Peptides against a protein of PDB entry 5YCA. Designs and how they scored, part 109

Target 1, 132 residues: chain A of PDB entry 5YCA
Amino acid sequence: RSLPAERNPLYKDDTLDHTPLIPKCRAQVIEFPDGPATFVRLKCTNPESKVPHFLMRMAKDSSISATSMFRSAFPKATQEEEDLEMRWIRDNLNPIEDKRVAGLWVPPADALALAKDYSMTPFINALLEASS

## One batch from the design tools (peptide; made by RFdiffusion4, then SolubleMPNN)

Design b2_p23_6_s1 (from b2_p23_6, 14 letters changed)
Fold by OpenDDE base, seed 5:
Structure b2_p23_6_s1 (fold): chain B 132 residues (1-132), chain A 23 residues (1-23)
Amino acid sequence: as target 1 above (132 residues)
Amino acid sequence: AEAAERAAAAEAARQAAMEQLES
């Protein structure tokens, strides 16, 4: 597959220590028609554009929004590029089925695989280790 | 500011045709 050419400069170094990012994560309870669910989020700001994106994790099963990862990593991606990547994820990884939430969500192992591809490993490690 | 971000994140996480999870 082909990923977008331009990547968020926030993710220039995939080898950084993730531990300083853990306390930057925030837990929040979100109400759904069938009841509340806790999420953990990490604010990721593009250092050049100053535009923030939030990485999202479901606290209970640690599922992570692949959509949020892609949009944060590739700020200039077209909708077509996003659609192609989401199709690739469906075909090659193990996305969960949850009708309550928007976007495509994947289990922790798949999220870490995507993190390597998107150069986001420290951020996903922090998101997974943060308390809820 | 943070309150607004929390509210936006909550809305974006819910199932909606045009919602974006990065808000």
Scores: peptide ipSAE 0.116, ipTM 0.715, DockQ to the pose 0.203
Fold by OpenDDE base, seed 3:
Structure b2_p23_6_s1 (fold): chain B 132 residues (1-132), chain A 23 residues (1-23)
Amino acid sequence: as target 1 above (132 residues)
Amino acid sequence: AEAAERAAAAEAARQAAMEQLES
């Protein structure tokens, strides 16, 4: 697969300590047709463009939005590049099936694998350790 | 503001009626 050429400067160092990011996470109850569900979110702001993206985790099973990870990591990605990566995830990882939520969601182990590829390991570790 | 951020996060998580899945 071919990832986009330019990455968010926020993720220039994949070796940073993740613990300072844990208290920056926030729990949120979201309403769905079949009832409410709790999520944990982490605001990630591109230091160059100042545009924020939210990384998202389902509280119940710790599934993480791969789509949100990709959009945060690659601010200049085309729709074609996103589609290609989402197809790769479907073919090589273990995305969950949940018709209530938008985008592609993956279990914690897969999220950490993607985090390594996107240089987002500290942020995903923090998101996974945060309380709901 | 916090309210706007919460609303945006909720919208991003919810399945939109007109949203198409990637192929």
Scores: peptide ipSAE 0.134, ipTM 0.695, DockQ to the pose 0.092
Fold by OpenDDE base, seed 1:
Structure b2_p23_6_s1 (fold): chain B 132 residues (1-132), chain A 23 residues (1-23)
Amino acid sequence: as target 1 above (132 residues)
Amino acid sequence: AEAAERAAAAEAARQAAMEQLES
């Protein structure tokens, strides 16, 4: 597959220590028609554009929003590029099916695989280790 | 504001955002 050419400069170094990011995560209860669910989110701001994106984790099963990862990693991606990547994820990884939530969500192992591809490993590690 | 960020995150996670992705 082909990923967008330009990546968020926030993710220039995939080898950074993730532990300082853990306390930056925040738990949030989100209401759904069938009841509340807790999520953990991490604010990721593009240092050049100053546009923030939130990486999202379901607290209960640690599923991570691949959509949020992609949008944060590739700020100039087209909708077509996103659609192609989400399709690739659906075909090659193990996304969960949850009709309540938007986007494509993947288990921790898949999230880490994507994190490697997107150069987001420290951020995903932190998100996974954060308390809820 | 934190409240605005929380609201945005919640909306982004909900099905309403899915409709946006599918449109």
Scores: peptide ipSAE 0.130, ipTM 0.706, DockQ to the pose 0.096
Fold by OpenDDE base, seed 2:
Formats: sequence, C-alpha cells, structure tokens
Structure b2_p23_6_s1 (fold): chain B 132 residues (1-132), chain A 23 residues (1-23)
Amino acid sequence: as target 1 above (132 residues)
Amino acid sequence: AEAAERAAAAEAARQAAMEQLES
C-alpha cells in the first residue's frame, strides 16, 4: 500500500512517552437506538494547521476508529487515498462490524499496528489506557 | 470566562466526536 506523502507533524516522533496524554483523553456517553455506549476520545491538534481531530475508542471493547487515525495522521490525504487504506485494513487486519458508527474500527492490536505505520503510537497507547 | 470557554470547548469536542462517529 501507499500511504499519503505528508503526515501530521504532531506525529513526528512516535517514541515519546504516552503517559502525559492519558489525562487528556475524555470519556463520552453517546446514545444509540439500542442504548448508550461510552467512547473515549483524544483531541489531536495539528500544530501547523491548528485543525483538531479526535481519535476515538469504544470504551467497552477498546475498538479504535482507524478512520479517525488516518484522518488525523494524513491531513492532506485524498478520499481515494483514504479508501485505499481502508481497503488495505479490511484485507490485512481485523476490522469489526458495528452498524452504529461510521468509519472503519479495529481491535487494539490492529490499532497499534496502524499506529506504528502512522507514527502515532504514543497517542494510541494513551487512548487505550485512558479510563472511561 | 474560563468556565464558558471550557463549556464551549467541551461542546465542540462532543460535536466533533459525533461527527466522526456519523461520517
């Protein structure tokens, strides 16, 4: 696969300690037709553009939105590039099926694999460790 | 005030999160 050329400078160093990011995470209860579900989100602001994206985790099973990761990591990606990556994820990882939410969601292990590819490991570790 | 800013920021975050869940 071919990832977008330009990456969010927020993720310039994926070796940073993730622990300072943990308290920055926030829990959010969202109502769905079948009942409430708790999510954990981490605000990630591109230091250059100042545009924020929220990394998203389902609190219960720790599924993480790969779509949110991709969009945060690659701010200038085209829709085609996103579609390509999402197809790759479907073909190579283990995305979950949840009709309640948009985008592609993956288990923690897959999220960490993606995080390595996107150079955002500290952020995903923090998101996974945050309380809900 | 700070409280108002915090509330606004929280609401913005919720909206952003919802948007990402819905699109």
Scores: peptide ipSAE 0.078, ipTM 0.662, DockQ to the pose 0.038

Design b2_p23_6_s2 (from b2_p23_6, 13 letters changed)
Fold by OpenDDE base, seed 2:
Structure b2_p23_6_s2 (fold): chain B 132 residues (1-132), chain A 23 residues (1-23)
Amino acid sequence: as target 1 above (132 residues)
Amino acid sequence: AAAAAAAAAAEAARAAAMAQLEE
């Protein structure tokens, strides 16, 4: 696989303390045809462009949207680059299938593996530790 | 009320988050 060349400057340091980000997370109940589900979200704003992306976790099983991670990490990525990465995730990790939600969702261990690749470990740690 | 405004903001954030996954 080949990740996009330019990364969101928000993620310049993968080693930062994640704890200050925990209280920045927010729980949100979303209604689906089969009932409500709680998500945890973390607003991540690109300090240059000021464009926000929300990192998303399913509260119950801690699945995290790999799609949200990729789009936040690589703001100038092409659709082809995203498609390539999502295929790589399907082939190499353990994504879950949930027809209720868009994007590709992965379990915590996979999310942390991706976070390392995308240099956003503090943000994923915070998202995982936040209460719902 | 302030509570209503906060609720509206939360709903907007939810909608934005989901829309980002669908685009």
Scores: peptide ipSAE 0.063, ipTM 0.656, DockQ to the pose 0.044
Fold by OpenDDE base, seed 3:
Structure b2_p23_6_s2 (fold): chain B 132 residues (1-132), chain A 23 residues (1-23)
Amino acid sequence: as target 1 above (132 residues)
Amino acid sequence: AAAAAAAAAAEAARAAAMAQLEE
């Protein structure tokens, strides 16, 4: 696979301490046809463009939206590049099917593997440790 | 007053987060 050439400068250093990011996360209850579910989100703002993206976690099983990670990490990616990466994730990791939500969701271990590839480790650690 | 503004901001952030996944 080939990841996009330009990465969000927010993720220039994958080795930073994640703990200051934990209190920046927010839990929210979302209503679905089959009942409510709690999500945790982390606002990530590109320091150059000033455009925010939200990283997303399902509170109950800690599934992470791989789609949210990719779009935050690669803000100038084409739709074709995103589709290619999502297919790679389906073929090589362990995505979870949830018809209630859009995007591709993965378990915590897979999210951390992607975080290493995208240089987002502190942000995913914080998202996983945040209370719900 | 401040609580109502905070609640409105939280709901707006929720909507933005979900919209980003649907795009």
Scores: peptide ipSAE 0.057, ipTM 0.649, DockQ to the pose 0.042
Fold by OpenDDE base, seed 4:
Structure b2_p23_6_s2 (fold): chain B 132 residues (1-132), chain A 23 residues (1-23)
Amino acid sequence: as target 1 above (132 residues)
Amino acid sequence: AAAAAAAAAAEAARAAAMAQLEE
């Protein structure tokens, strides 16, 4: 597959210690038609553009939004590039279907695989370790 | 009044988070 050429400079170093990011995560209860669910969020701000994106984890099963990861990692991606990546994820990983939420959600192991591809490993590790 | 403001802020945050996931 072909990922977008330009990546968020926040993710310049995939080898950094993730532990300082853990306390930056925040739990949030979100109401849905069938009841409340808890999410964990991590605010990721592009140091050049100053535009934030929130990485999202479902607290219950630790599913992570691949869509949020992609949009944070590739701020100048075209819709076509996003569509191609989401199709690749569907074809090659194990996305979870949840009608309550938008985007494509993946289990922790798949999230870490994507994190390696997107150079986001410290951020995904922190998101997975944060309390809910 | 304070409770209403807090609830409104929480809903705005929820909406913003969900909007980031929409294609």
Scores: peptide ipSAE 0.057, ipTM 0.666, DockQ to the pose 0.057
Fold by OpenDDE base, seed 5:
Structure b2_p23_6_s2 (fold): chain B 132 residues (1-132), chain A 23 residues (1-23)
Amino acid sequence: as target 1 above (132 residues)
Amino acid sequence: AAAAAAAAAAEAARAAAMAQLEE
């Protein structure tokens, strides 16, 4: 696979302490046609563009949105690059397609594997450790 | 009221989070 060349400068250092990010996470109950579900979100702002993206976790099974990760990590990615990466995830990891929400969701272990590839480890650790 | 304002802010955050996945 080929990841986009330009990465969000927010993720310049994958070795930073994640603990200060934990209290920045927020739980959110979202209403769906079949009932409410709780999510945990972490606002990640690109320090250069000032554009925020929310990293997303399902509270119930701790699935993480790989789509949210990719879009936050690679702000100038083409649709073709995203499609290629999502296909790679389908072929190599264990994604879940939830009919209630868009995007590709992955279990915690897969999310951490992607986080390593995207240099987002502190942010995904914080998202996974936050309360719901 | 404080509760109404908090609810509005929470809904805005929800909408922003979900919209990013729908884009």
Scores: peptide ipSAE 0.059, ipTM 0.663, DockQ to the pose 0.047

Design b2_p23_6_s3 (from b2_p23_6, 14 letters changed)
Fold by OpenDDE base, seed 1:
Structure b2_p23_6_s3 (fold): chain B 132 residues (1-132), chain A 23 residues (1-23)
Amino acid sequence: as target 1 above (132 residues)
Amino acid sequence: MEEEERRAAEEAARAAAMAQLEE
């Protein structure tokens, strides 16, 4: 597959230690029609544009929003490029079906696979290890 | 349609909640 050419400079080094990012994560309870659900979020700010994106994890099953990952990694991607990647994820990985949440969500192993592709490994590791 | 509207509302609520926590 073809990923967007321009990547968020925040993710220029995929080998960094993730430990310092763990305390930067925040747990948040969100109310839904069927009851509350806890999420873990990590604010990721593009060091050049200063535009923040929030990486999201469902606390209970550790599902990660692939959509949030893509948008953070590729801030200049077109909607068509996003749609193509989401189709690829749906066809090649194991997305979670959840009617409550927007975007495409994937289990931890798939999130780490995407993190490698997007050069986001430290951030996803931190998000997965953070308390909820 | 209902599912899409529900998901859109959730996304909007999530975004708003995050903004409130940042302030």
Scores: peptide ipSAE 0.065, ipTM 0.633, DockQ to the pose 0.240
Fold by OpenDDE base, seed 4:
Structure b2_p23_6_s3 (fold): chain B 132 residues (1-132), chain A 23 residues (1-23)
Amino acid sequence: as target 1 above (132 residues)
Amino acid sequence: MEEEERRAAEEAARAAAMAQLEE
C-alpha cells in the first residue's frame, strides 16, 4: 500500500511517553436508538495548522476508529488515498462494522499496528489506557 | 441555564466528534 507523503507534525516522534496524554482523554456518552454507549476521545491538534482531530475509542470493547487515525495523521490525504487505506485495512486487519457510527473501526491490536504505521503509538496507547 | 449550556456543549462535542467521521 501507499500512505500519503505528508504526515501531521504532531506525530514526529513515535517513542514519546504516552502517560501525559491519558488525562487529556475525555469520556462521553452518546445516545443511539438501541441505547447509550460510552466513547473515549483524545483531541489531537496539528501544531502547524492548529486544526484539531479527535481520536475515538468505544469504551466497552476498546474498538478504535481507524478513519479518525488516518485523517489525523494525514491531513492532506486525498479521498482516493483514504479509500485505498481503508480497503487495505479491510483486507489485512480485522475491522468491525458498527451501523451506529461512521468510519472503519478496528480492535486494539489492529489499532496499535496502524499506530506504528502512522507514527501515533503514544496517542493510541493513551486512548486505550484512559478511563471511561 | 447552566445545565442547558452543559447539554449544548455535550451535543456540540458529540456532533463535532461524529462529523469528523462522517465528512
Scores: peptide ipSAE 0.065, ipTM 0.632, DockQ to the pose 0.053
Fold by OpenDDE base, seed 5:
Formats: C-alpha cells, sequence, structure tokens
Structure b2_p23_6_s3 (fold): chain B 132 residues (1-132), chain A 23 residues (1-23)
C-alpha cells in the first residue's frame, strides 16, 4: 500500500497523552430502521485548514470508522489513495459488516493498528475510552 | 421535546453523521 504523502498536522505527535481528549468526545443517539444506536464522536480540526472531521465509534461494540480516520489523517488524499487503503484494510485487517452505516468500520484492535500508521493513536485511544 | 421532533432530530443526525463517510 501507499499512504498519502501529506498528513494532517493535528497528528504531528503520536506520543501525546490521550486523556485530555476524552472529555471532548460526544455521544450521539442515531435512529436506524432497526432501532436506535449510540455513537461516540470526536471532532478533529486540522489546525491549518480549519476543516473538521469527526472520528466515529459505535458505542455497542466499539467499532471505529476507518474511513473517518483516513480522511482526517490525510486531508489531501485522492479518491484513488483512499480506495487503495480501504482495499488494504479489507485484505489485511478485520472490517465489520454493517449495512446501516457508510464507510469501512473496524474493531478496536484494528483501529489502533491504523492509528499507529496514521500517527493518531492518542485520538483513537480517547475515542475508545470515552463513555457513551 | 416532542417525539416527532426527537425522531426528526435523530434522522438529521444520522444524515449528518453518515454524510462524511459517503463516497
Amino acid sequence: as target 1 above (132 residues)
Amino acid sequence: MEEEERRAAEEAARAAAMAQLEE
């Protein structure tokens, strides 16, 4: 795989303490045809462009949106680069199948593996530890 | 908040939440 060359400057330091980010997470109940589901979201704003992206976790099983991670981490990525990475995730990790939601979602362990690759470990740790 | 308003808000939230992930 080939990750995009330029990364969101928000993620310049993968070693920062994640605990200050936990209170920044927000729970959100979303109605689906089969009933309500709670998500936890973390707003991540690119300090240069000021464009926000929301990292998302399903509260019930802690699945994380890999798509949201990628888009937040790589603000100048092409669609082709995204497609390549999503294909890599399908081939190498353990994405879940949930027809209710868009994007590619992965278990916590896979999310943390991606977080290391994308230099966003503190943010994923916070998202996983936040209450719902 | 009325139930109808709540449901409408949830639907709007779903749309907003998922929109970022659409291709």
Scores: peptide ipSAE 0.071, ipTM 0.651, DockQ to the pose 0.073
Fold by OpenDDE base, seed 2:
Structure b2_p23_6_s3 (fold): chain B 132 residues (1-132), chain A 23 residues (1-23)
Amino acid sequence: as target 1 above (132 residues)
Amino acid sequence: MEEEERRAAEEAARAAAMAQLEE
């Protein structure tokens, strides 16, 4: 597959220690029609554009939004590029189906695989290790 | 008042987080 050419400069180094990011995560209870669910969020701000994106994990099963990862990692991606990547994820990884939330969500192992591809491993590790 | 303000902030945060995925 082909990923977008320009990546968020926040993710220039995939090998950084993730532990300083853990306390930056925040838990949030969100009400849905079928009841409340807890999410863990990590605010990621593009140091160049100053545009923030929230990476999100479902606290219960640690599913992570692949859509939020992609949009944070590739700020200049076209809709066509996003659609192509989401199709690739459906075909090659193990996304979950949750009609309560938007975007494509994947289990922890798949999230880490994507994180490697997007050069954002420290951020996903922190998100996964944060308490809820 | 503090709890109400907290709930309002959480709702705003929820809306913002969900909007990022909807857009």
Scores: peptide ipSAE 0.065, ipTM 0.639, DockQ to the pose 0.054

Design b2_p23_6_s4 (from b2_p23_6, 14 letters changed)
Fold by OpenDDE base, seed 5:
Structure b2_p23_6_s4 (fold): chain B 132 residues (1-132), chain A 23 residues (1-23)
Amino acid sequence: as target 1 above (132 residues)
Amino acid sequence: MEREEEERRLEEARARAMAQLEE
C-alpha cells in the first residue's frame, strides 16, 4: 500500500512516553438510536497548522477509529488515498461491523499495528489506557 | 469561563460527528 507522503509533525517520534497524554483524554457519552455509548477522545493538534483532530475510542470494547487516526496522521491526504488505506485495513486487519458509527473502527491490537505504521504509538497507548 | 465552555461544546460536536453516521 501507499501511505500519503506528508505526515503530521506531531508524530515525528514514535518512542515518546505516552503517560503524559493519558490525563489529556476526555470521556463523552453519545446518544444513539439504541441507547447511549461512551467514547474516549484525545485532542491532537498539528504544531505547524494548529488544526486539531480527535482520536476516538469506544469505551466498552476499546475499538479505535482508524479513520480518525488516518486523518490526524495525514492531514493533506486526498479522499482517494484515504479510501485506499481503508480498503487495505478492511482486507488485511479485523475491522468491526457497527452500523451506528461512522468511519472504520478496529480492535486494540489492530489499532496498535496502524499506530506503528503511522508513528502514533504513544497516542494510541494513552487513548487505550485512559479511563472512561 | 464562557470561552472554555464554547471550546468544550465545539469539541463535543466534533467528536459526535466522528462517531455518528448521522450528524
Scores: peptide ipSAE 0.376, ipTM 0.823, DockQ to the pose 0.044
Fold by OpenDDE base, seed 1:
Structure b2_p23_6_s4 (fold): chain B 132 residues (1-132), chain A 23 residues (1-23)
Amino acid sequence: as target 1 above (132 residues)
Amino acid sequence: MEREEEERRLEEARARAMAQLEE
């Protein structure tokens, strides 16, 4: 598959230690029509543009928003590029069906696979290990 | 402290918007 050409410079080194990122994660309870759910978020700021994105994890089953990962990794991606990648994820990975949440969510193993593709491994490891 | 609290509230609002399906 094809990914967008320009990647967030925050993710230039996929080999960094993830442990310093763990305490930067924050848990948050979000209300839904069927009840509350806890999420964990990690603020990721593009060092050049200074634009932040939040990586998102559902605390209960550790599902991670692939959409949040993609948007953070590829700040100049078109909607068509995003749609193409989300279709690829649906066809090749194991996304979770949840009608309450926006975007496409994947289990931890799939998130780590995407993290490798997007050069975000330390950030996803930190997000997965953070307490909720 | 006030500024940090405001920033936290803004981040919480942004996270809610990202997670919740718009209907």
Scores: peptide ipSAE 0.388, ipTM 0.827, DockQ to the pose 0.041
Fold by OpenDDE base, seed 3:
Structure b2_p23_6_s4 (fold): chain B 132 residues (1-132), chain A 23 residues (1-23)
Amino acid sequence: as target 1 above (132 residues)
Amino acid sequence: MEREEEERRLEEARARAMAQLEE
């Protein structure tokens, strides 16, 4: 696979302590046709563009939106680059099937594998440890 | 306070758009 060339400067250091990020996470109830579901989100602001993206976790099974991770990590990525990465995830990881949610979602272990590739491990650890 | 509430509503809307297939 070929990841985009430019990465969000927010993720320049993958070795930082994640614990200060935990209290920055927020729980939110979102309504779906079959009923409400609780999510945990973490606001991640690009220090150059000042554009925020939200990393998303399902509270129930801790599934993480790989789509949210990719879009936050690679703000200048093309749709073709995103499609290529999502296909790679389907072929090499264990994405979940959920007809309610947009994008591609993966279990915690896969999210951490992606976080390593995208240099955003502290943010995913914080998102996983936050209360819902 | 009013600005803070508006910011919160905007963030919640963005999160919903990210999670939902259809708005």
Scores: peptide ipSAE 0.380, ipTM 0.823, DockQ to the pose 0.043
Fold by OpenDDE base, seed 2:
Structure b2_p23_6_s4 (fold): chain B 132 residues (1-132), chain A 23 residues (1-23)
Amino acid sequence: as target 1 above (132 residues)
Amino acid sequence: MEREEEERRLEEARARAMAQLEE
């Protein structure tokens, strides 16, 4: 598959220790029509543009928003590029079906696979290990 | 303190928008 050419410079080094990022995560309760659910988020700021994106995890089953990962990793991606990647994820990984949430969500193992592709492994490890 | 609280509210709003199907 083809990923966007320009990647967020925040993810220049995929080998960094993730543990310092763990306490930077924040838990948040979000209300849905069928009741509240807890999420964990990690603020990821592009050091050049200073634009932040939030990586998102469902606290209960540790599902992670692939959409949030893609948008953080590829700040100049077109909608067409995003659509292509989301289709690839649907066809090759194991996305979770949840009609309450927006975007495409994947289990931890798939999130780590994507993290390797997007060079953001430390951030996903931290997000997965953070308390809720 | 007020600025920090505002930033926190903005972050929470962004997170909700990303997670919720219906905005």
Scores: peptide ipSAE 0.377, ipTM 0.824, DockQ to the pose 0.043

Design b2_p23_7_s1 (from b2_p23_7, 9 letters changed)
Fold by OpenDDE base, seed 5:
Structure b2_p23_7_s1 (fold): chain B 132 residues (1-132), chain A 23 residues (1-23)
Amino acid sequence: as target 1 above (132 residues)
Amino acid sequence: DPILDALLSGDFERYAALLRERA
């Protein structure tokens, strides 16, 4: 597959130690009609543009928003490029089915596979290890 | 998508409200 040409310079080094990012994660409890659910988020600021994007994990099953990963990694991607990648994820990975949330969410193993492709491994590891 | 926009930009109150509305 073809990924967008320009990547967020925040993710220039996929080999960085993730542990300093763990305490930067924050939890949010959202009340739903059938009960509360906790999400864990990590602020990711593009060092050049200074525009922040948030990565997101469901605390309970550790599903991670693939859409948030893609948009953070490729801030100048077109909607067509995003649609193409999301279709690829549906065809090749194992996105969850949850009508409560928007975009595609994937289990931890798939998130780490995407992280490798997007050069986001430290950030996804931190997000997965953060407490809720 | 307003839900995704709220998530990505950090408007988490809006994010929560929209998710509750959707559920």
Scores: peptide ipSAE 0.498, ipTM 0.902, DockQ to the pose 0.645
Fold by OpenDDE base, seed 2:
Structure b2_p23_7_s1 (fold): chain B 132 residues (1-132), chain A 23 residues (1-23)
Amino acid sequence: as target 1 above (132 residues)
Amino acid sequence: DPILDALLSGDFERYAALLRERA
């Protein structure tokens, strides 16, 4: 696969301590017809453009939005590049099956694999460790 | 995708509403 060339400078260092990011996460309870579900979000602001994006986790099974990760990591990616990566994820990882949510959501192990590829490891670790 | 747009922009009320509509 071919990832976009330009990455969000927020993710220039994949080795940073993730613990300071944990308290920055926020939980949101969403009421559905079949009951409440909690999502955990982390605000990630591009230090150059000042544009924020939110990473998201389903609290119950810790599934992470792979699409949100990709868009945050690669702010200038084309739709074709995103489509290619999402196809790669479908073919090589284990995205969940949930018709309620948009984009691809992956289990924690897959999210961490993507985080390594996108240089987002501290942020995904924080998101996974945050309380819900 | 409106749901993804809401998620990325931080419009979580809209995000929730759209998810409920989809469910």
Scores: peptide ipSAE 0.370, ipTM 0.852, DockQ to the pose 0.607
Fold by OpenDDE base, seed 4:
Structure b2_p23_7_s1 (fold): chain B 132 residues (1-132), chain A 23 residues (1-23)
Amino acid sequence: as target 1 above (132 residues)
Amino acid sequence: DPILDALLSGDFERYAALLRERA
């Protein structure tokens, strides 16, 4: 696969300690007809453009929005590049089936695999470890 | 996708509303 050439400078160092990011996560409880569901989010601000994007986890099963990861990692990506990556995820990883949410969501192990590819490991570790 | 846009931009009230509508 071909990932976009330019990556968000926020993710220049994949080896950073993730623990300082944990308290930056926030939880949101959403009431659905069949009961509440909690989402956990982490604000990720591009230090050059100062544009924030939010990474998102479903608290219960720790599924993470792969689309949010991609868009945060590659702020100049085209829709075609995103579509290509989402197809790769469908073909090579294990995205979940949930009609409630938009984009692709993946289990924790897959999220960490993507995080390695996108140089986002500290951020995904923090998101996964945050309390809900 | 308005749900995804709300998520990414941090409009979480809109995000919640749209998710409830979809469910």
Scores: peptide ipSAE 0.499, ipTM 0.903, DockQ to the pose 0.640
Fold by OpenDDE base, seed 1:
Structure b2_p23_7_s1 (fold): chain B 132 residues (1-132), chain A 23 residues (1-23)
Amino acid sequence: as target 1 above (132 residues)
Amino acid sequence: DPILDALLSGDFERYAALLRERA
């Protein structure tokens, strides 16, 4: 598959230590009709544009928003490019089914696979290790 | 998508509200 040409410079080095990012994560409890659910988020700021995007994990099963990853990694991607990648994820990975959330969410192993492709490994590791 | 927009921009109160409405 083809990923967008321009990547967020925040993710220029996939080998950085992730541990400093862990305490930067924040948990949010959301009350649903059938009970509370906790989400963990990590603020990711593009060092050039200064525009922040948030990565998100469901605390219970550690599913991560692939859409958020993609949009953070590729800030200039077209909708067509996003659609193509989301289709690829559906065809090649194991996205979850949850009617409560928007976009495409994937289990931890798939998130790490995407992180490697998007050069976001430290950020996804931190998000996965953060307490909820 | 308003839910994704709220998530990405950090409007977490709106994110929560929209998720509750969707559930």
Scores: peptide ipSAE 0.439, ipTM 0.886, DockQ to the pose 0.577

